# Peptides against a protein of PDB entry 4LZF, part 93

Target 1, 155 residues: chain A of PDB entry 4LZF
Amino acid sequence: GGRLVVFPNGTRKELSADGQTVKVMFFNGDVKHTMPDQRVIYYYAEAQTTHITYPDGMEVLQFPNNQTEKHFPDGRKEITFPDQTVKTLHPDGREESVLTDGTIIQLNPDGSKVIQFNTGQREIHTADFKRREYPDGTVKTVYSDGRQETQYPTG

## One batch from the design tools (peptide; made by RFdiffusion4, then SolubleMPNN)

Design b2_p17_7_s4 (from b2_p17_7, 7 letters changed)
Fold by OpenDDE base, seed 4:
Parts: structure tokens; sequence; C-alpha cells
Structure b2_p17_7_s4 (fold): chain B 155 residues (1-155), chain A 17 residues (1-17)
């Protein structure tokens, strides 16, 4: 049988019959679950936020606006926004966003931006130019000085 | 020994990114 402990402050601790699951319901409404896999699920009642910590150092955050975040042990972060856009933050400062339409937006540490459109077009932004690459191999560049160049694929 | 009373975390959750 499980065990229930009720503390004087109103905090409750439930232990599973196997002792592998511990649930603490704090007097402030916070809830802590320790699971058999040693993950800890903490719910902050005021913030309505769930924070899961794993033994490997992975963390998962669930916010009340339906944003979810995964913090990987390697320092990578994956954000799933309420609109279901997924943004990955890399430890090197690279950012990648995958939109729901399949468009990929990459921000590079050098400040360059690459957009891979779902149409197969690619757009590259640098300090010096904006370039559009088309699936046929046509490349249109607009330079920061206002010059425009179009390169056609060699047939 | 009496089981120590569990305390809630004093810290707020990590801020949303």
Amino acid sequence: as target 1 above (155 residues)
Amino acid sequence: MAEAEPQPLASSPPPQL
C-alpha cells in the first residue's frame, strides 16, 4: 500500500506502494513528482509552469501559454512556440526556426540569415547583400548599395 | 527522526524565452 503523510502546514506527501513515485503537494499549490526514472516534475502553481528535470541534465519547461522548452545537456535549447514554430538555439549562437509551413529560418553567429522557403527558394541575408536563389538556379542579389544583379543558370 | 517537512521551491521557474 502507498503512504500518505500530511504535514502541519498542509503539505501532503504521497509515496507509491513500491516507493518509486513520490508526490508532494505543497501548501502553496506547487506539486513535486519524483518518478521511477528519477526525473523530477515540479509544477509552480502561481506561474502555472511545469519544470521537468532529468538525471542526464535535460530540462523541460511547459508554460501556461503552451510554449514548451527543452534545455539539452549540451546547452542546446529547443523552443516550441504557441503557434507551433520550433526554434533551436545552438551553443555556438546559431538559431534555427522551423515554421509550420516548412519554412526554415537560420540565423548564423556572423549575423547572416538564411531562409529556406517551402517553395524551394532560398534567401540569404548578409551585411552586404540580400540574395534570392530560385529552384531553377536563378540567383538575384540586391546589394546594400542598391545594386541589383541577376545570375541565370547556365543551361 | 521525524520526517522533515518538505518546502516548496523559493525560486520562480526559469523565465520564458
Scores: peptide ipSAE 0.240, ipTM 0.822, DockQ to the pose 0.714
Fold by OpenDDE base, seed 1:
Structure b2_p17_7_s4 (fold): chain B 155 residues (1-155), chain A 17 residues (1-17)
Amino acid sequence: as target 1 above (155 residues)
Amino acid sequence: MAEAEPQPLASSPPPQL
């Protein structure tokens, strides 16, 4: 059978009958679960934040404002905002945001920006130009010197 | 040996990004 240990400070430790699940309910209201898959779920009662750690080094944070963060072992971070926008932070400094409308915004380490619109249009921002690509193959470029160019699709 | 009394984490959770 499972066992319950109650400590003098009011902390409680519950063990499953198989011993693979451990639940600690701390006197401050924090809760620690150790699961059969070796993930550890820690709930901070004051901050109302859940922190899950996996044996591979993956971490998941769940905040009281409904933001969720995934911290990958490779140093990548994935943020799901309360509005369901997903932002990925790459170790190389690249950032990618996926909006709920399907728009993708990429920020590159060189300072360039790419926007992939849900309409199939693409906008590229560099130090030298801004470019708009259209689904028909039309490309409009505005250069930093004020020159503008339109390239038409080869039909 | 008596089981050591578990202590809560002294650190706050990581801040939101």
Scores: peptide ipSAE 0.241, ipTM 0.823, DockQ to the pose 0.709
Fold by OpenDDE base, seed 5:
Structure b2_p17_7_s4 (fold): chain B 155 residues (1-155), chain A 17 residues (1-17)
Amino acid sequence: as target 1 above (155 residues)
Amino acid sequence: MAEAEPQPLASSPPPQL
């Protein structure tokens, strides 16, 4: 049979009959499950948040607003927003956001930004300029000094 | 036996974009 331990603070610990599953019900309403696969599922009752930790060091957070975060063992983070935008945070400081319309926004560690529009246009932002690249090969650059340049495709 | 205590939430949801 399983075991039940009741602590003086009101926390309860249930051990399965096989000893592979542990359920802790804390006095604050939090719940911790340790599973046979060694994953730990923690539910924060006040925050209504689920935190799953895996034996490999992966973590998954599920928030009450439908945001989900994955923390990978390499230090990468993947955030799925309620609108289904996916943001990846890389260990090198690069950020990439993929919007539901297929637009990709890249933030580089040097502070530059690249937007790849679903139209095939690309916009590059640096300290020195903003550049718009068009699918026909036209390139428009606006420099920080206010100078503008248009490069036409060599047809 | 050590009494089982709840853990703190380590991360808050980041702001939406």
Scores: peptide ipSAE 0.144, ipTM 0.761, DockQ to the pose 0.237
Fold by OpenDDE base, seed 3:
Structure b2_p17_7_s4 (fold): chain B 155 residues (1-155), chain A 17 residues (1-17)
Amino acid sequence: as target 1 above (155 residues)
Amino acid sequence: MAEAEPQPLASSPPPQL
């Protein structure tokens, strides 16, 4: 059978019959679950935030506004926003956002930006120019000096 | 020895990004 321990401060500790699951209900309303897989689920009652830690160093945060964050052991972070946009932060400083319409926005460490639109158009932003690439092979470039160039597809 | 009384985490959760 399981075991329940009640401490003088009102904290409760429940152990499963196999001893592999431990649930601590703290006097402040926080809850800690230690699972058989060594995953720890901590619920902060005041912040209404769930923090899951895995034995490999993976972390998952669930916020009360429906934002979810994954913190990978390699230092990568994946943020799922309440609107279901997914943003990935890479350790090299690259950022990628996938919008719900399928648009992909890449921010590079050099300050360049690439937008892949769901229409198949691509927009490239650098220090020197903004370029729009069209599915037909037309390329429009606006340079930082105000010069504009249009390259037409070779028929 | 009596089992030590578990304490909640003293720190707030990580801030939202």
Scores: peptide ipSAE 0.236, ipTM 0.820, DockQ to the pose 0.700

Design b2_p17_8_s1 (from b2_p17_8, 10 letters changed)
Fold by OpenDDE base, seed 5:
Structure b2_p17_8_s1 (fold): chain B 155 residues (1-155), chain A 17 residues (1-17)
Amino acid sequence: as target 1 above (155 residues)
Amino acid sequence: SLIEELKKREKENLEAL
């Protein structure tokens, strides 16, 4: 059978009969589960936040506002916001947001910004210009000096 | 940060065992 250990401070430790699941219920309401797959699930009672650690080093945070954050071993971070927007932060400093309407916003380490609209249009922002690319191949550029250029599709 | 405080809390809970 399983085992129950009760500590003097009121913390309780439950071990499954197979010994592969351990549940620690701390005196302050926090709970730590060690699972057979070696995941460790920690619930912070006051913050109502769940923190899952995986044996490969991945971490998952679940916040009470329904936001989730995944911290990958390679340093990448993926945030799913309550509105289901997904933002990925890459180790190189690149950030990408995927909106629910399919729009993709990319912030590049060089400071440029790229928006891929769900319409197929693409907008590129750099220090030197703002450029709009259209599905038909038309490209409109507004340069920082005020010059405007339209490049028409070859046809 | 919040995460740092949470990890601190976890550590304290574990040390109390």
Scores: peptide ipSAE 0.404, ipTM 0.907, DockQ to the pose 0.939
Fold by OpenDDE base, seed 2:
Formats: structure tokens, C-alpha cells, sequence
Structure b2_p17_8_s1 (fold): chain B 155 residues (1-155), chain A 17 residues (1-17)
């Protein structure tokens, strides 16, 4: 059978018979599970937050508002917001948000911004211009100096 | 940060064993 250890402070530790699973129920309501696959699941009772750590360095946070954060070993972070928007933060500083309607917003380290609309239109923001690209091939550019250019599709 | 505080709490819980 398994083993139960009860500590003076009220913390309880349950070990499976095979020793592969360990469950610690802390006196403050926190719970730590160590799984056979070496995944560690920690539940913070007061914050109602779950933190999962994987042997490869992956971490997952689940918040009570249904926000989920994934921290990848390469430094990338993926945040799923309560509204189901998914934001990815890349180690190079690039950020990408995917909205529920399919719109993709990219923020680049150089300060440029790209919006890929669900309509197929794309908008590019740089220090020098704002550009709108249309599915038909039309491109409209407004430059920082106020100049506007329209490029029409060929054909 | 919140995560740092949570990690601190975890550490304290483990040290109390």
C-alpha cells in the first residue's frame, strides 16, 4: 500500500505504493502533486492558481479567471486570455496576438506593427508609413510626410 | 511579480516540512 505522513503543522504527504506519485496537501490548502512523468502540479489555494512544471522546463499557469500562460524552455510565452485571445511573446521581442475572429496582430521589435485582418486585408505600420494591402492587390500607403500612394493591381 | 510571490509561498511550504 501507499504511505501517509502527517506532519505536526497539519501538512499531509501521500506516497503511492509504487512511489511514483507523491501528493502533498499543505496546511494552508496548497497541493503539490509529483507525477510518474516527473510533472509537478502545484495548486495555490488562496490564489486558486495551478502551476504545472515539466522536466523539460515547460511551465503552465492556470488562473482562476481562465487565463492560461505557457512558458516554454526557449523563453517563448503563450498567454490565452479569458476572451480566448492568444498572445505569443517571442524571445526576440516579437509579439503576436490571435483574436477570436481570426485577426492576427504582430508587434515587431523594431516597433513596426502588422495586422492581418480576417477579411484578408493587411495593415502595416512603420515609422515611415501606414500601409493597407487589399486582397485584390491594391495597396494604399500613407507616409509620415502626408504623401499618399495607391498601387493598383496589375491586370 | 505574482509568480514570484507564489514561488515564495511554495518554498515556504516546503521548508516547513
Amino acid sequence: as target 1 above (155 residues)
Amino acid sequence: SLIEELKKREKENLEAL
Scores: peptide ipSAE 0.397, ipTM 0.905, DockQ to the pose 0.934
Fold by OpenDDE base, seed 3:
Structure b2_p17_8_s1 (fold): chain B 155 residues (1-155), chain A 17 residues (1-17)
Amino acid sequence: as target 1 above (155 residues)
Amino acid sequence: SLIEELKKREKENLEAL
């Protein structure tokens, strides 16, 4: 059968009969589950936060405001906000936000910004210019010196 | 940070065992 260990401080440890599942109920209300697949689920009672650690190094944080953070073994982080916006932080410093309407906002390590609108328009921001690309092939550029240029589609 | 505080709490819970 399973085993129950009760510690002097009130912490309780439950072991399954097969030894594959361990549940620790700490005296302060925190709970730690070690699962057969070797993932560890820790619940912080005061913060109402769940922290899952996977054997491959993946970590998942679930916050009481419905925000979820995934920390990938490669150093990438993915944050799902309560509004369902997904922000990805890449190890190279690139950041990407995907909005619920399909708009993608990319911040590049060089400081440039790219917005891919759900309409097919694209806006590029650099130190030298702001450029709007249209689906018909028109490109409008406003340079930092105030110069404006329109490139018309061929056709 | 919050995460650091949480990790500290976990450590304290395990050390009390």
Scores: peptide ipSAE 0.401, ipTM 0.907, DockQ to the pose 0.935
Fold by OpenDDE base, seed 4:
Structure b2_p17_8_s1 (fold): chain B 155 residues (1-155), chain A 17 residues (1-17)
Amino acid sequence: as target 1 above (155 residues)
Amino acid sequence: SLIEELKKREKENLEAL
């Protein structure tokens, strides 16, 4: 059978019969599960936050506001916001947000920004210009000096 | 940070065993 250990401070430790699952219920309401697959699930009772650590170094944070953060072993972070926007932070400094409507916002390490609209339009922001690319091939550029340029598609 | 505080709490809980 399993084993139950009760500590003087009120913490309880439950071990499965096979020893593969360990559940620690801390006196303050926190809970730590060690699973057979070596995942460690820690629940912070006061913060109502769950932290999952995987043996490969993956970490998952689940917050009470329904925000989820995934920390990948390669250094990438993926944040799912309460509105279901997914933001990926890459180790190189690139950030990508995918909105629920399919719009993709990319922030590049050089400070440029690219918005891929769900309409197929794309907007590029640099230090020198904002450029809108249209599905028909039209490109409109507004330069930082106020100059505007329209490039028409070649038909 | 919040995470740092949470990790501290976890550590304290484990050390109290």
Scores: peptide ipSAE 0.404, ipTM 0.908, DockQ to the pose 0.932

Design b2_p17_8_s2 (from b2_p17_8, 11 letters changed)
Fold by OpenDDE base, seed 5:
Structure b2_p17_8_s2 (fold): chain B 155 residues (1-155), chain A 17 residues (1-17)
Amino acid sequence: as target 1 above (155 residues)
Amino acid sequence: SLEEELRERERRNEEEL
């Protein structure tokens, strides 16, 4: 059958009969579950935060403010904010935010910024220009030297 | 950071086993 171990400090360890599940209830209220799939679920009682670690190196943090963070084995980090914005931090330094309205904001390592609006417009910011691309194919560019160019659609 | 503090807390809890 299952086993219950009670430590002098009040920590309790519950082992399933099959030995595949271990639940540790620490004296300070923290809880650690080791699951049959080898994921480990740790609950920090004071912080009310859940930390899940997976055998492949994936980690998931769930905070009491409804923020969730995923740490991928490749070094990528994905943050779901309380407002449901999703921000991805890539190992190459690129950042991408997906807003709830569908707008995508990309920050590139070279300092350039791309905004893909939910309207289908795209805005590109570089050191040399700001460019707006419209769904009809029109492209307007404002260069840092003050020049403005409009490229009209071919159709 | 909070994450570091939490990891340290976990470590301390495990040491008590």
Scores: peptide ipSAE 0.308, ipTM 0.878, DockQ to the pose 0.915
Fold by OpenDDE base, seed 2:
Structure b2_p17_8_s2 (fold): chain B 155 residues (1-155), chain A 17 residues (1-17)
Amino acid sequence: as target 1 above (155 residues)
Amino acid sequence: SLEEELRERERRNEEEL
């Protein structure tokens, strides 16, 4: 009950009997699938890249190096790198990277940087200082003028 | 960008339908 259309340029279009699935095989090797759930899967043959669009506005790019990019309707982007590091770019300009060891690196719009180490240590970088916070409550600050300050935990 | 190039490629392919 399906239908096959063959175009003069060699493009082929396959329609399911219910019309809910459409597969277009373009003359250049690209492939487009329209699915019953209204997602569209486009495969770029030369780039070996897959682009998925969802009806809610979500987009997913899958690259041949195993990198995946998710573009959320709110403007957020999430990049999963080949090493499985996940980087999130927020609409406000904040960037957050989660490393495979659990380390979190945050880049703030004001240029400050926060590193949450998997050891429980935290490092804060600002224009004025670098600060290391330790799990025991010790805080070491190195100021841009070279001054160093250690704050000891209150026992 | 690569994304723009790919989107343009898709558009060109769809225009041939």
Scores: peptide ipSAE 0.298, ipTM 0.874, DockQ to the pose 0.908
Fold by OpenDDE base, seed 1:
Structure b2_p17_8_s2 (fold): chain B 155 residues (1-155), chain A 17 residues (1-17)
Amino acid sequence: as target 1 above (155 residues)
Amino acid sequence: SLEEELRERERRNEEEL
């Protein structure tokens, strides 16, 4: 009950019997699927890349090296690298990377950097200092003027 | 960018339908 249209250039268009699924096989090997849920899956044959677009504006790119990029409607981007590191780019300019060992690296729009180590230690980098916070409450600060300070835990 | 190139490729393919 479906339909097949063959274009002069060799492109083929398949329409399901219910009309809810459309598959276009382009002459260059690219493939476009329009699904019943209105997501569109485009496969770029030469690049071996898949691009999924959702009706809410979400986009997903899947690359042949196993990298995945998600583009959210709010402007946020989430990149899963081949090594499974996940990097989130926020529309305010903040970037966060979650490493496979649990380490979290945050780059803030003001240029500050925060590393939350998997050990529970945290390192804060600003224009004025580098600070290491330890799980026991000890804080070591190296200021830009070369001064060093250790704050010991209370109790 | 690669993304722009791919988007343009898609556009060209769709214009030929």
Scores: peptide ipSAE 0.307, ipTM 0.877, DockQ to the pose 0.914
Fold by OpenDDE base, seed 3:
Structure b2_p17_8_s2 (fold): chain B 155 residues (1-155), chain A 17 residues (1-17)
Amino acid sequence: as target 1 above (155 residues)
Amino acid sequence: SLEEELRERERRNEEEL
């Protein structure tokens, strides 16, 4: 059968009969599960936070406010906020937020910003201009020097 | 940070095993 080990400090360790599952209940209320798939699930009792570590190096943090963070082996980080917005931080410094209405906001390493609206309109912000692109091909640009330009679609 | 504190807590818990 399984085994139970009780340590002098009050920590308890439960081992399954097959040895593939280990549950450690620490003296301070924290819990660690080692699963047959080599996933490690650690629960921090005071912070009410769950930390999952996968054998490929991926990590998942689940916070009590319903926020989830995924840390990928390639250095990418994905945050799902309580409002269900998903923000991805890329290793190159690019950030992308996908809103629940389908709007995508990109922050680029050069400081530029791109908003892809759910209507098909696109807005580009740079140091030199703010530009709005419309589905019909119209493009409106406001330059930092105060000039305004409208480019009309061909046809 | 919170994550650093949590990692340190985990480390302390494992030291007595």
Scores: peptide ipSAE 0.308, ipTM 0.879, DockQ to the pose 0.879

Design b2_p17_8_s3 (from b2_p17_8, 11 letters changed)
Fold by OpenDDE base, seed 5:
Structure b2_p17_8_s3 (fold): chain B 155 residues (1-155), chain A 17 residues (1-17)
Amino acid sequence: as target 1 above (155 residues)
Amino acid sequence: SLEEELRERERKNEEEL
């Protein structure tokens, strides 16, 4: 059968009969599960936070405010906020936020910003201009010098 | 950071085993 080890400090360690599952209940209320698939689930009792580590190096944090963070082995981080906005932080410094209405906001390492609206419009912000692209193919650009340009669709 | 604090807490718990 399984085994139960009770430590002098009050920590309890439960081992499954097959040896594939280990549950440690620490004296401070924290809980650590080592699963057959080698993922480790750690629950921080005071912070009410769950931390899952996977064998490939992926990590998932679940916070009591309903925020979830995924840390990928490639260095990418994905944050799902309580409002269900999803923000991705890329190793190259690029950030992408997907809003609940479908709007996508991209912040590029060069400082440029791209907004893809749920209407199909796209807005590009650079140091030199703001550009609005419309679904019909019209493109309006306002340059930093005040010049405005409209490019009309073909057809 | 909170994450660092949590990792340290985990480390301390493991040291008690």
Scores: peptide ipSAE 0.310, ipTM 0.878, DockQ to the pose 0.913
Fold by OpenDDE base, seed 2:
Structure b2_p17_8_s3 (fold): chain B 155 residues (1-155), chain A 17 residues (1-17)
Amino acid sequence: as target 1 above (155 residues)
Amino acid sequence: SLEEELRERERKNEEEL
């Protein structure tokens, strides 16, 4: 059978008969589950936050506002916001946000920004210009000096 | 950070086992 240990401080530890599942209910309301697959689920009662750690180094944080953060072993982070926008932080410093309408916003380490609109248009922002690319092949560039250039499709 | 605070809370709880 399983085993229940009750500590003097009020913490309770439940062990399954096979020892593969452990549930600790801390005196402060926090709960820790160690699962047979070696993932650890920790619930912070006061913060109402869940922290899951996986044996491969993956970590998942679930916040009470429905935000979820995934911390990948390679250093990448993926944040799903309450509005279901997904933001990815890459180890190289690049950030990508995918909006619910399909728009993708990329922030590059060099400070440039690329917006891929759901319409198929793309906008590139650099220190020197803003460029809009249209599905028909038209490209409009506005340079920082105020110069404007339009490139028309040739096909 | 919040994450650090939570991790510290977890550590303190585990030290009491």
Scores: peptide ipSAE 0.301, ipTM 0.874, DockQ to the pose 0.908
Fold by OpenDDE base, seed 3:
Formats: sequence, C-alpha cells, structure tokens
Structure b2_p17_8_s3 (fold): chain B 155 residues (1-155), chain A 17 residues (1-17)
Amino acid sequence: as target 1 above (155 residues)
Amino acid sequence: SLEEELRERERKNEEEL
C-alpha cells in the first residue's frame, strides 16, 4: 500500500503504493507533486504560483492574475496575458503578439515592426519608411525624408 | 527577481527533507 512520512519539521510526504506518485506538503504550505509521467508540479503558497516542469525541459508558470508563461527547451517563451493576448519571444530576438481580434504585431531584431491587421491590411515600419499594404494591391509609403509614394495595383 | 526567490524557497524546503 501507500505510505505517509511525517518529518519533525511538520513536512508530510505521501507515496503511492507503486512509488510513481509523490506528494510533499511542506511546513510552509508549499506543495510538490511528482507524477508518473515525470512532470513535477510545485505550488508556491505565498506567491500563489504554480510551476510545472517537464522531462524535456519545458516549464509552465501560472500566476494568480491568470497570466501563464511557457518556457520551451529551444529558448522560446510564450506569455498568455490575462486579456488573452499571446506574446511569443523567439530566441533570435523576434517578438510576436497575437491579439484577440486576430491582429498580429511583429517586432523584429533590426527594430522594424510589422502589423497584420484583421482587415487584411499590413503596415511595415522601418527606420526609412512607414508602408501600408492594402488587400487590393495598393501600397502607400511615407519615407523618412517626407517623400510619399503610392503604388497602384495592375489590372 | 520573483523567480529567483521562488527557486531559493524551493531549495530551502528540499534541504529540510
């Protein structure tokens, strides 16, 4: 059968009969679960934060404000904000935010910014220009020197 | 940082086992 170990400091350790599930209830209120799939779930009582670690190196943090952070083994991070915006931080320095309305905002390592609107329009910001691309193929560019150019679609 | 504090807290808890 399972067993319970009680330590002098008040920490309690529960083991399943097969030893594959372990629950440690620490004296300070923290809780650690080791699961049969080798996932480790740690609950920090004071911070009210859950930290899940996976055998492949993935980590998940769940905060009391309903924010979730995923740390992938490749160095990528994915943050789901309380408003359900999802921000991805890539190892190359690129950042991508997906808004709930379907708008995608990309920040590139070179400092350029790309916005893909839910309307199908696209806006590109660089050091040299701001450009708006329309679904019909029209492109409007405002250059840093004040020049403006409109490129019309060919029929 | 918060994460560093949490890791230290976990370490201290494990040392008491």
Scores: peptide ipSAE 0.311, ipTM 0.880, DockQ to the pose 0.895
Fold by OpenDDE base, seed 1:
Structure b2_p17_8_s3 (fold): chain B 155 residues (1-155), chain A 17 residues (1-17)
Amino acid sequence: as target 1 above (155 residues)
Amino acid sequence: SLEEELRERERKNEEEL
């Protein structure tokens, strides 16, 4: 059979008969599950937040507002917001947001920004210009000096 | 940060076992 340990502070520790599952119910309401697959699931009672740690170093945070954060071993973070926007933070400083309408926003470490609209248009922002690319191949550029240029598609 | 606070809370709980 399993084992139950009750500590003087009120914390309770339940061990499965096979020893592969451990459940700790802390006196403050927090709960820790150690699973057979070596996942550790910690529930913070006051914050109503769940923290899952994996053997490979991945971590998942689940917040009461329905936000989820994944922390990958390579340093990448993926945040799913309550509105279902997904934001990826890369170790090199690049950020990418995917909106529910299909729009993709990329912030690059060099300060440039790229918006891929759901219409197929793309907008590129750099220190030197703002450029709009259209699905037909037309490109409109506004340079920092105020010059504007249109490049027409080649058939 | 909140994450740091939660991590510290977990640490304290574990130390009391």
Scores: peptide ipSAE 0.309, ipTM 0.877, DockQ to the pose 0.911

Design b2_p17_8_s4 (from b2_p17_8, 9 letters changed)
Fold by OpenDDE base, seed 5:
Structure b2_p17_8_s4 (fold): chain B 155 residues (1-155), chain A 17 residues (1-17)
Amino acid sequence: as target 1 above (155 residues)
Amino acid sequence: SLEEELKKRKEENEKAL
């Protein structure tokens, strides 16, 4: 059978009969599960937050507002917001948000911003200009000095 | 941050084992 250890502070440790699962119920209501696959599921009772740690170093945080954060071993983070927007933070400082309508917003380490609209239009923001690219090949640029340029598709 | 607070809480709980 399994084993139960009860600590003087009221913390309880349950070991499965096969020894593959350990459940710790802390005196403050927190719960720690060590699973057969070596993932550790920690539940913070007061914050109602679940923190899963994997053997490869991946971590998953699940918040009570339905936000989920994945922390990858390479330093990348992926945040799924309650509205199902997914934001990826890359170790190089690049950020990418994918909206539910398919729009992609990219923030680059150089400070530039790229918006790829679900219509196939693309907007590029730099220190020097704002540029709109259209599916037909038309490109409109507004420079920081106020100059405007339209490049028409060559057909 | 919340994550730092939660981490501290976890560490305190682990000291009781």
Scores: peptide ipSAE 0.333, ipTM 0.888, DockQ to the pose 0.897
Fold by OpenDDE base, seed 3:
Order: structure tokens, then sequence, then C-alpha cells
Structure b2_p17_8_s4 (fold): chain B 155 residues (1-155), chain A 17 residues (1-17)
């Protein structure tokens, strides 16, 4: 009940009997699947890369090195690296990396950097200082002019 | 970029239909 169309260039198009699935096998080895849920799965044969597009505008790229990129409809991009670090690029220019140990590294649009360590320590980098915050409430600041300040916890 | 090359390749493939 399905249909097969063969083009002069060698491209083949297979339609399911219900018309809900379409498979195109291009002359260069690339493959395109259109699924019943309207997602499109495109495989680039030479690059060994899979590109999935969803009806809502979401896109997923899967690379042969095990890197995955998600492009969200809101403009956010999420990259899962081979080492399982997850980097999120936000539309406002903020970048966030979550390491496998739970450490979070934030790069802010103003150029400041915040590291949230899994130990509960936090380090803040600005144009004017580097600051380390400790779980006990101690705060150590090194200013760009070489001045150092320690703020001791109260209590 | 790789993404641009892949996009171009996809566009060329679609012209063959």
Amino acid sequence: as target 1 above (155 residues)
Amino acid sequence: SLEEELKKRKEENEKAL
C-alpha cells in the first residue's frame, strides 16, 4: 500500500501506506525521515551527524563525538559535551556551565564570573575584585589595586 | 562553519526532489 518514487539522480522517496511516514534516501547517502508527529530526522552521512527538527521550532544536533546541542524556541542553546559538562547559552548573553561534580560556572553579560563550588564556596570575579565566600560566612576580597580585605562572620 | 555547510548540503538535496 506504500509508494516508492525513484528520481533520475538516484534519490528515492518512500511513503508509508497510511501516508504518515516519509523516508527520503538522497543520492549522496543522506537520509530524511518525516514522522507522524511531524518531527524531521535528518542524517548527514558524511558528517555522521543527526539533526532533528520539531514542529515547535526546537532543534537537536547529535555529533559523532557524542556532543549534543539543543536549540530551544526561546533562543536558548544547551550543549552537552562528551565529558557530560552541560553549557547553557541564554538569550540575554549569560552563559552557565554545570560540571559533572556539580560546580556551576556563570559568565554574566557584564563580564563578571561566578563560580559556585560543590563545597558551598562561591567565587566572584569582577573588573574590580576577586571575592571568595566561605560557608562559615567569611569573605575574602582581593581588589585590582592590590588591597586585600577579610570580612569575618558575626556570631 | 560546519552548520552552514550542512545547511547548504540539505538545501542542495531538497532541490533534487
Scores: peptide ipSAE 0.333, ipTM 0.889, DockQ to the pose 0.890
Fold by OpenDDE base, seed 1:
Structure b2_p17_8_s4 (fold): chain B 155 residues (1-155), chain A 17 residues (1-17)
Amino acid sequence: as target 1 above (155 residues)
Amino acid sequence: SLEEELKKRKEENEKAL
C-alpha cells in the first residue's frame, strides 16, 4: 500500500504503493507532484502558478492569466502570452515574436529589427535606414540622413 | 522577481521536509 507521512507543521506527503509517485501537500497550500517519468509538478497556491520541471532541464511555467513560459535546456525561452502571441528569446540575444495574424517581429543582437508582415511586406530597421520591401519587388528606403530611395521592380 | 519569490517559497517549503 501507499504511505502517508504527516509532518508537525501540517505538511502531508503521500507515496504511492510502487514509490513512483510522490505528492506533497505543504502547509501553505502548495502542492508538489513527483511523477514516474521524474517530472516535478509544483503548484504555488497563492500565485496560482504551476511550475513543471523535467529531467532534461526543461521548465514550464503556467500563470493564472493564461501565460505560459517554456525554459529550454539550451537557454532559449518561449513565452505564450494570453493573446496567443509567441515570443522566443534566444541565447544569442535575438528575440522573435509571432503575432496571431502571422506577423513576425525579429529583434537582432545588433539592434536591427525585421518585421515580416502577413501581407508579404517586410520592414527592416537598422541604424542607417528603414526599408520597406513589397511583394511586387518594390523597395523603399529612408536613410538616417533623410535621403529616400525607391527601387522599382524590373519586369 | 516573481520567479525569485516563488523559488524562495519552494526552497522554504522543501526545508520543512
Scores: peptide ipSAE 0.337, ipTM 0.888, DockQ to the pose 0.895
Fold by OpenDDE base, seed 2:
Structure b2_p17_8_s4 (fold): chain B 155 residues (1-155), chain A 17 residues (1-17)
Amino acid sequence: as target 1 above (155 residues)
Amino acid sequence: SLEEELKKRKEENEKAL
């Protein structure tokens, strides 16, 4: 059989018979599971938050508001918000948000912004201009000096 | 941050083992 260790502080440690699973129930209600695959599932009782750590360095946080955060070993973070928007933070400083309607918002390290609308339109914001690209190939640019240009598709 | 607070809590719990 397994083993149960009860500590003076009220913490309990359960070891499986095979020694591959360890469950620690801390005195404060927190729970730690060490799994055979070496992932560690930690539950914070008061915060109602689950923190999973993987041997490769990946981490997953699950919050009581249904937000989920994934921390990848390469430094990338992926946040799934309660509204199901997914935001990815890249190590280079690029941020990408995918909205539930399929709109993609990209923030680049240089301060530029790209919006890919679900309609197929794309909007590019730079220090020098705002540009709207349309599915038909029309491109409208508004420059910082107030000049506006429209490029029409060849047809 | 909340994450840092949770980390400290985890560390405190693990010190009791």
Scores: peptide ipSAE 0.330, ipTM 0.886, DockQ to the pose 0.899

